# Ledger of designs, part 149: peptides against a protein of PDB entry 2AUS

Target 1, 323 residues: chain A of PDB entry 2AUS
Amino acid sequence: ADIKREVIVKDDKAETNPKWGFPPDKRPIELHIQYGVINLDKPPGPTSHEVVAWIKRILNLEKAGHGGTLDPKVSGVLPVALERATRVVQALLPAGKEYVALMHLHGDVPEDKIRAVMKEFEGEIIQRPPLRSAVKRRLRTRKVYYIEILEIDGRDVLFRVGVEAGTYIRSLIHHIGLALGVGAHMAELRRTRSGPFKEDETLVTLHDLVDYYHFWKEDGIEEYIRKAIQPMEKAVEHLPKIWIKDSAVAAVAHGANLTVPGIVKLNAGIKKGDLVAIMTLKDELVALGKAMMSTQEMIERSKGIAVDVEKVFMPRDWYPKLW

## One batch from the design tools (peptide; made by RFdiffusion4, then SolubleMPNN)

Design b2_p19_8_s4 (from b2_p19_8, 7 letters changed)
Fold by OpenDDE base, seed 3:
Structure b2_p19_8_s4 (fold): chain B 323 residues (1-323), chain A 19 residues (1-19)
Amino acid sequence: as target 1 above (323 residues)
Amino acid sequence: SWFDELLAESKERYEKTRL
């Protein structure tokens, strides 16, 4: 998620009309909400589905979706995409996750041994999904990007862990406990990151959302609810991007595939089959799609389908039809 | 429900902040 991608310019003369579109920072409050994502601090207790239903009721919304299930007992970062942005959550499913976990050991282990064994779990691990998951119970590899031990108090080990999407922390802790020879279980778990969404000033509670909605609807104060909702473009910050000409925007917004002549600039390292974000020159999200070419092919070719457009977000009328 | 309690508590906080 944190890999800065190089930007390759294909057309250095491409300009954008300032009168077209609605850049993320210039949306009226109603439009900002329609294209918004909340960085929710999910409380422990409710399901992720219940919390999404509550947000819809609080904000008087028809549609919302979450960027990856948290178990009922798990708190922390739950991105909730709103209304027209609801489907942007698909960009967050493959994104890396970070957690803070409390592991309880079933026996006494020297601190030096705990530290040594936990460090061996950095890298590739073999996991079997639990029965409660909708995922087939086949053995699979997952990446543990880092383990940072925060505190060791006797049998209690507090640690930060960065993981590939769909890594089960409960299973990781079970395997660590087996490697330590005493066994272990997950006492507590909090998600501190989901792709570009972190524990930062954008993290809001359900209480904050109710209060901020009342300030807007009853007092006319938009500032709080505006800050509590991120633009949908935040949910694609970690994806490889392709920026397109103004003349290509309306066609893509109508569901046409992106062709090579429409590309102004793009990230390096796009592979065929990658999920990519199609952006305007004003950094507005037009669509998500599957790359049909590599970055190199998109540079070298004069024609062809660059992106198979899967999900359109931008309204059809924000840019004029120029075909 | 937990949500109806949350909503009631938040309304009460809001009403108290408006006074």
Scores: peptide ipSAE 0.033, ipTM 0.678, DockQ to the pose 0.595
Fold by OpenDDE base, seed 2:
Structure b2_p19_8_s4 (fold): chain B 323 residues (1-323), chain A 19 residues (1-19)
Amino acid sequence: as target 1 above (323 residues)
Amino acid sequence: SWFDELLAESKERYEKTRL
């Protein structure tokens, strides 16, 4: 998620009309909620689906969805996309994850050996999905980006781990225990990151949401509920972006594919087939789509389909039809 | 509240699965 993507400007003279659209930080509270994502601190105990159902009841919402399942026993970062933003979770499913895990060893192992063996699990690992997963139990490769040992207390090992989406930490700990020769199990697990969502000042509990909703509905104080909900654009920060002309926005909002003449600026390193976010010059999310060209092709070509538009988020009336 | 009951039931379900 922290890869700074270079921005290439294709049209340095492109301006945006300040009267059109609703920039993320300037949405009325009702509209902000309709296009919102909560960085939820999921408690241990409930399923991710139960928690989403509770958020819908607390906030009086018709629709919501989560940015990747946490097991009932697992706490921490669960992005919950609201109402019109619900489909933005598709951007979060493939995003990298970070966890803090407590591993309990079934025997005594020297600390130097623990550190050496755990370092060997950085990189590509082979995993089999657990029986409870809806995924076919085929062996699959997953990336472990990093392992940071935080503390070793006898048989208890506290560590931070960055992983590819759909890496099973319980299975990783089991394999580490086998490699140490004593066996191990996962005692505790917390998710500390899901793509652009992390443990920071935006992390809120279910209790916070109850209280903040009451402050808004009963006392007219919108500040707390406004801060507790992030704009949907937060959920696409980790994606490559393409910024488009005001004249292209309404067409894309109607489900038209993005053509090369509509591009103002774009991130470097887009490949054909990548999931990309189509943005206005006010950093509003118009749509998600599949890149049909590389960044280089989008710069060099004067015409053609740049993005196959898959999911529109922006309402059709925020920008005028200029065609 | 109905929510506190749901949270309490959820915690109880979790504790029963720790054993």
Scores: peptide ipSAE 0.031, ipTM 0.667, DockQ to the pose 0.045
Fold by OpenDDE base, seed 1:
Structure b2_p19_8_s4 (fold): chain B 323 residues (1-323), chain A 19 residues (1-19)
Amino acid sequence: as target 1 above (323 residues)
Amino acid sequence: SWFDELLAESKERYEKTRL
């Protein structure tokens, strides 16, 4: 569920200059692409790395990166961050994922027993990463947020599953099969969600991207390629946000840490150590950083470092230096 | 390659839409 975070206003009189910055809706097409993220429908077959290389070739880009690997055989939602937005993928790596999976059982099991056992796998599970994973093969806890059975046809079980980042659905299905006593394997897998990116009108194919790029470059029609690319701010919608004064923007864009006096408004429930998005009053992403204070400390304190700035996205010249 | 085929098919679709 998209947890609507409460917004606490610290400075209700803070105004923003409309001449400074480039809000997501006001970016020229070239600038929109430079700060873009594609909600790609990854086909089955290619690696996530090959697909990113192809997008770079299609759109004539120097740099791109993906918001979390899909295996070659896995299709669906692959966020691909472009150019200056490439580093925003770090916000998507820890984000929850949803999948639709087809599980094939190796024996006959009554439907009531299938439903009962699958419900027991909601919550905390212990997994061992597969051999092919770059992650150390240590046992680790992961959360299964929900399991929704969509269809049961004999030995085939179609289900939706919401999981913590880096949960292995193949391993989950293997353990479900063991608990059922007959064994099981993953027949098919599609990713239907990666944080704020889901199966919706923003989901595009590689075919769409080639067609839309040609419409822009050869016919001057930018509408399709503009709609096919989301602003980088979409990739941080799931993060806690801190909105800052216009006078603080240029300093943060130069890599200075955010201090408490720069805060205008912030989300409730920020904890020390959380990844947070630093935003302008026009909802432009300035930077990602680590919270050095809780929301409560950022409200109560008059001074100190609120956020350790880790990744700057905004150009240094969009806002004037006011120091 | 699969990618070169994808580009060729897309070019063909584009040409058909422009006609």
Scores: peptide ipSAE 0.029, ipTM 0.658, DockQ to the pose 0.650
Fold by OpenDDE base, seed 4:
Structure b2_p19_8_s4 (fold): chain B 323 residues (1-323), chain A 19 residues (1-19)
Amino acid sequence: as target 1 above (323 residues)
Amino acid sequence: SWFDELLAESKERYEKTRL
């Protein structure tokens, strides 16, 4: 998620009208909620779907969705996209994840051997989804970006692990245990990161949400509920971005594909077929789409479809039709 | 349900904070 992408400017004279749109920091509280994502600390016990249903009940919402299932027993970072933002979860599903896991070994192993073997699991691993997974059980490669051993206490190994989306930590621990020769199981698991969402000041509990909603509805204090909900734009921070002219915003908000003349600036390293976020010059999310060109092609070409617009988030009336 | 308990506990905390 921390990939700093270079920003290439195509039009350094492009200005934005301050009267148009609703920048993420300037949304009225009701609109902020409609375009919100909660960085929820999911408790152990409930399913991710139950927790989403509870958030809808707490906040009196019609729609919500989560940025990637946590098992009932797994706690930690569960992004929950609200109302008009619900579909932004598609940007989070493929995002990298971090976990803290407690592995229990079924026998005694020297610490040096634990450290050496766990380091061998950094990189590409072959996994089969567990039986209980809704994912079709086939062998697949997954990336383990890093393993950081936090603590070793006899047979208990606490470690941080950064992984590609859909890596099964339970399966990783099982394979580590086999490689150690004694076997192992996952005792505890917490998700500490899901793309741009991490354990930080934006992480909130279900208790916090109930309390903050009451402070708003009963006492008129919106500050807490405003802080507890992130703008939907946070859910796309890890994506490559294309920033567009004010004159292109309404067309894209109506579902028109983004053409090259509409581009003001863009991230480096966009490839054809990448999921990209189309942004205003005020960093408002207009749409998600599929790149039809590379960054280089978008720079070199004067015309053509740059992005096939798949999902519009911005209302059609936030920017005027300038065509 | 766990959720009804959560709401009851939250309500109790809220009432205690207003006192």
Scores: peptide ipSAE 0.030, ipTM 0.661, DockQ to the pose 0.597

## One batch from the design tools (peptide; made by RFdiffusion4, then SolubleMPNN)

Design b2_p20_1_s1 (from b2_p20_1, 8 letters changed)
Fold by OpenDDE base, seed 1:
Structure b2_p20_1_s1 (fold): chain B 323 residues (1-323), chain A 20 residues (1-20)
Amino acid sequence: as target 1 above (323 residues)
Amino acid sequence: MEEIKRAASREPTRLERFLA
């Protein structure tokens, strides 16, 4: 998620009207909630779906969705997108994940052997999805980006692991245990990162949400609930971005594909087929879409469809129709 | 609401205490 992407400017003279749109920092509290994402500390016990249903009840919401299932027993970072932002979770599903796991070994193994074998599981691994997964039970490759051993206490191994989306840590631990020759199981698991969402000052509990909503509704104090909800733009920070002219915003907000003349600036390294975020010059999320061109093609071409718009987030009336 | 309060008032796991 933390890949700094170069920004290429195509039109350095492009200006934006400050009267149009609602930048993330200037949204009234009701509008902020409508376009919000909670970085929830999911407790162990409930399903991710139950937790989303509870958030809807706590905050009196009609719609919400989560940025990737945590198992009932798994705690930690669960992004929950609210109301009009609900569909932004599609940007979080393919994002990398980090976990801290407690592995319990079924026999005694020298620490040096534990460290050596766990290092061999960095890189590409073959996994079969568990029975409970909605994913077809075919063998598939997944990337383990890193394994960091935090502590070894006899048969208990505490480690941090960065993984490609849909890597099963329980299966990883099982295979590590087989490679060690003694077997192992996952004792505990916490998700510490989901794309741009991590364990930081934005992480909130269900208890916090109850209290913060009460402070707003009963005491008129909006500060806490405002801080507990991130703008939906946070949920796309890890994506390559394309910034568009004010004159293109209303068309894209109506579901028109982005054409090359509408581009003001863009990230380097966009490939055809990539999921991209279409942004205003005020860093407002207009839409998500599929890149139909590379960054290079978007620079060199004067015309054509740059992005196939898949999901519009911006209301149609935030920017004037200029066509 | 009671289930929410119960889930919110749980003791942290060993792992959660280590990460706190």
Scores: peptide ipSAE 0.028, ipTM 0.700, DockQ to the pose 0.624
Fold by OpenDDE base, seed 3:
Structure b2_p20_1_s1 (fold): chain B 323 residues (1-323), chain A 20 residues (1-20)
Amino acid sequence: as target 1 above (323 residues)
Amino acid sequence: MEEIKRAASREPTRLERFLA
């Protein structure tokens, strides 16, 4: 998730009009909410869908969506995109995840053996999705980026794990238990990261949201609810970006594909078929789309479709039509 | 361990139950 991407400038003379658009830090509170994402601390017990329904009630919203299901018993980082931002969650589905897990062993194992065997599960693993998943139960590879053992207390092993999207921690723990020869199960699980969203000062509870909404509506204090909601642009920080000319923004906001002449700067390492974020020069999210060219092709070519625009976020009137 | 156990074993609050 933390891949620093080089920025290649294609047009070093491109300027942006400060009167156009609404940069993430300059949105009025109502507009900030309409284009917001909450870094929710999901409590254990409710489904991710129930929690989204509660947020809609608390904040008086028509629409919201979550950045990847947590099971009822699983707590922690659940990005919830609001109103006009609801579909930005599609950017979070392929993002890496981090968890803290409590594994319970079904027998006694020396600590040195636990550490050695768990280290072997870093890298590529073979998994079969559980029955409860909507995913076809075929064998597939997944990457475990790291395993960090935090504590070993007899048969209880607390560990942090960074994983590729759609890695099942319950299945990982089952396989670790088999490799240890005693068996194991997942006692507890918390998600500590979902792409750019992590356990930090932006993490808020359902209680915080109730209080912060009350402070805004009854007391006229916007500060708390403003801080509790991240701009939708946060949800695309991990994606490769393409920054476009002011003259291209309105066309893309109307659903036109991004053509090569509209590009001002872009990240290195874009491949054909990648999900990319189309940004203004003020770092406003215009749209998500599929790259139709590599970074190199977008630099070398003078014309052609660079991005097939899949989902527009920006309103059509934030930038003038310049075509 | 204890903080995760507290977070993971936390029953839904009265508010969460009211909103359910």
Scores: peptide ipSAE 0.022, ipTM 0.615, DockQ to the pose 0.053; fails the geometry check
Fold by OpenDDE base, seed 2:
Structure b2_p20_1_s1 (fold): chain B 323 residues (1-323), chain A 20 residues (1-20)
Amino acid sequence: as target 1 above (323 residues)
Amino acid sequence: MEEIKRAASREPTRLERFLA
């Protein structure tokens, strides 16, 4: 998620009309909610699906979806996309995750050996999905990006871990315990990051949402509920972006593929087949799509399909039809 | 509503208290 992507400008003279669209910071409260994502602090106990159902009840919503399942016993960062933004969760499923875990060892191990063995689990690991996973139980490789030991208290090891999407921390802890020779289990787990969503001032509880909705509906105070909901554009911050001309926005909003002449600027390092976010010059999310060209091909070519548009988010009427 | 209130009003775990 923290990869700084260079921005390459293709058309330095492209301007945007300030009368068109609704920039993420300029949406009326009802529209902000319709295109919102909550950075929820999921409590332990309920399933991620139950928590989404509760948010829909609290906020009086028809639709919502979550940015990757947390087990019932797991707390922390659960992105919940609302209403018109519900489909943006597809951008969060493949995103890296961070956790803090409490591992309990089944025997005494010297601290130096704990540190040495846990360091060996950074990099590529082989995992089998648990029985409760909808994923076929085939062995698969996953990346552990980093392990940071926070505390060692006898047989209890508290650590931070950054992992590829769909890495099972319970399985990692089991294998660490085997490598230590004493065995281990996962005592507690909290997710501290899901792509662009982390533990920060945007993290809110179910209690906060109840109170903030009440303040809006009964007292007319929008500030709290506005702050508790992030714009859907937050959920695509980790993706490579392509910014398009005002004249291309309505066509893409109608489900037309993005062609090369519509591009104003783009991130470096886009490959054919990558998931990309199509943005306006006001940083509004128009659509998600599959790159049909590399960044280099999008610069060098004068024509052709740059992006196969898969999911449109922007309403058709925010920008005028100019074709 | 009672189930939501119960989930919201729980005591923090040992891990959650350490991270707070």
Scores: peptide ipSAE 0.028, ipTM 0.715, DockQ to the pose 0.626
Fold by OpenDDE base, seed 5:
Structure b2_p20_1_s1 (fold): chain B 323 residues (1-323), chain A 20 residues (1-20)
Amino acid sequence: as target 1 above (323 residues)
Amino acid sequence: MEEIKRAASREPTRLERFLA
């Protein structure tokens, strides 16, 4: 998520009509909810699916989905995409995650040895998914981006860990315990980050959502519920982006593939096959799609399909048809 | 609603208190 992407401009004269669309900051509250994502502080106890069902009840929603399962006992950052934004969770599933974990060692180990061995688990690790996982139990590599030991108290090791999506912290701790020679288990786990969603002022509880919805519906105060819901565009901040001409927006919103002439600017480092976000010049999410060209090919070519559009988010009427 | 309120009103874990 933290990879700064260069922006390459293809058309520096491209303007956008301020009357078209609904920028993330200019959505009426009902529309903001329809295109929203909650940065939920999931409590321990309920499943991620139960929590999504509760949010739907609290906010009177027909549809919602989460950006990656947390186990019942795991708390913290659970992005919940609402209504028309529900499918934006597909962008969050492959996103990196951060956790804080409490590891309990089954024997005494010198602190220097704990630190040394845990440092060896930075990088590529081999994991097998647990039996309860919907993922086929094939051995797979996963990246551990960093391990930061926060506290060591005898046999308790508190640490922060950044990982590739679908890394099992429970399995990581088990393997650390084996490498230490004493064994270990995961005592507690909290997710502190899921792609662009982190522990910040946007993190809200189920209690907050109950109160904020009440303040809106009974007292007419929309401020709290507005702040509690992020625009769906937040859920794609970590993706490579392609910004398109106003004249291309309606076509893409109708499910047409993005062609090279529609591109105004794009991120560097797009490869063929990458998931990309197609954006307006007002930073509105039009669609997600698969890059059919690299960034370089999109710069050099005058024509061709740049993006195979897989999922449209923008309504068809926000921009006029200019074809 | 009561189950939601109960889940929301729980005491923070040791880990959650450390991160707060």
Scores: peptide ipSAE 0.027, ipTM 0.713, DockQ to the pose 0.658

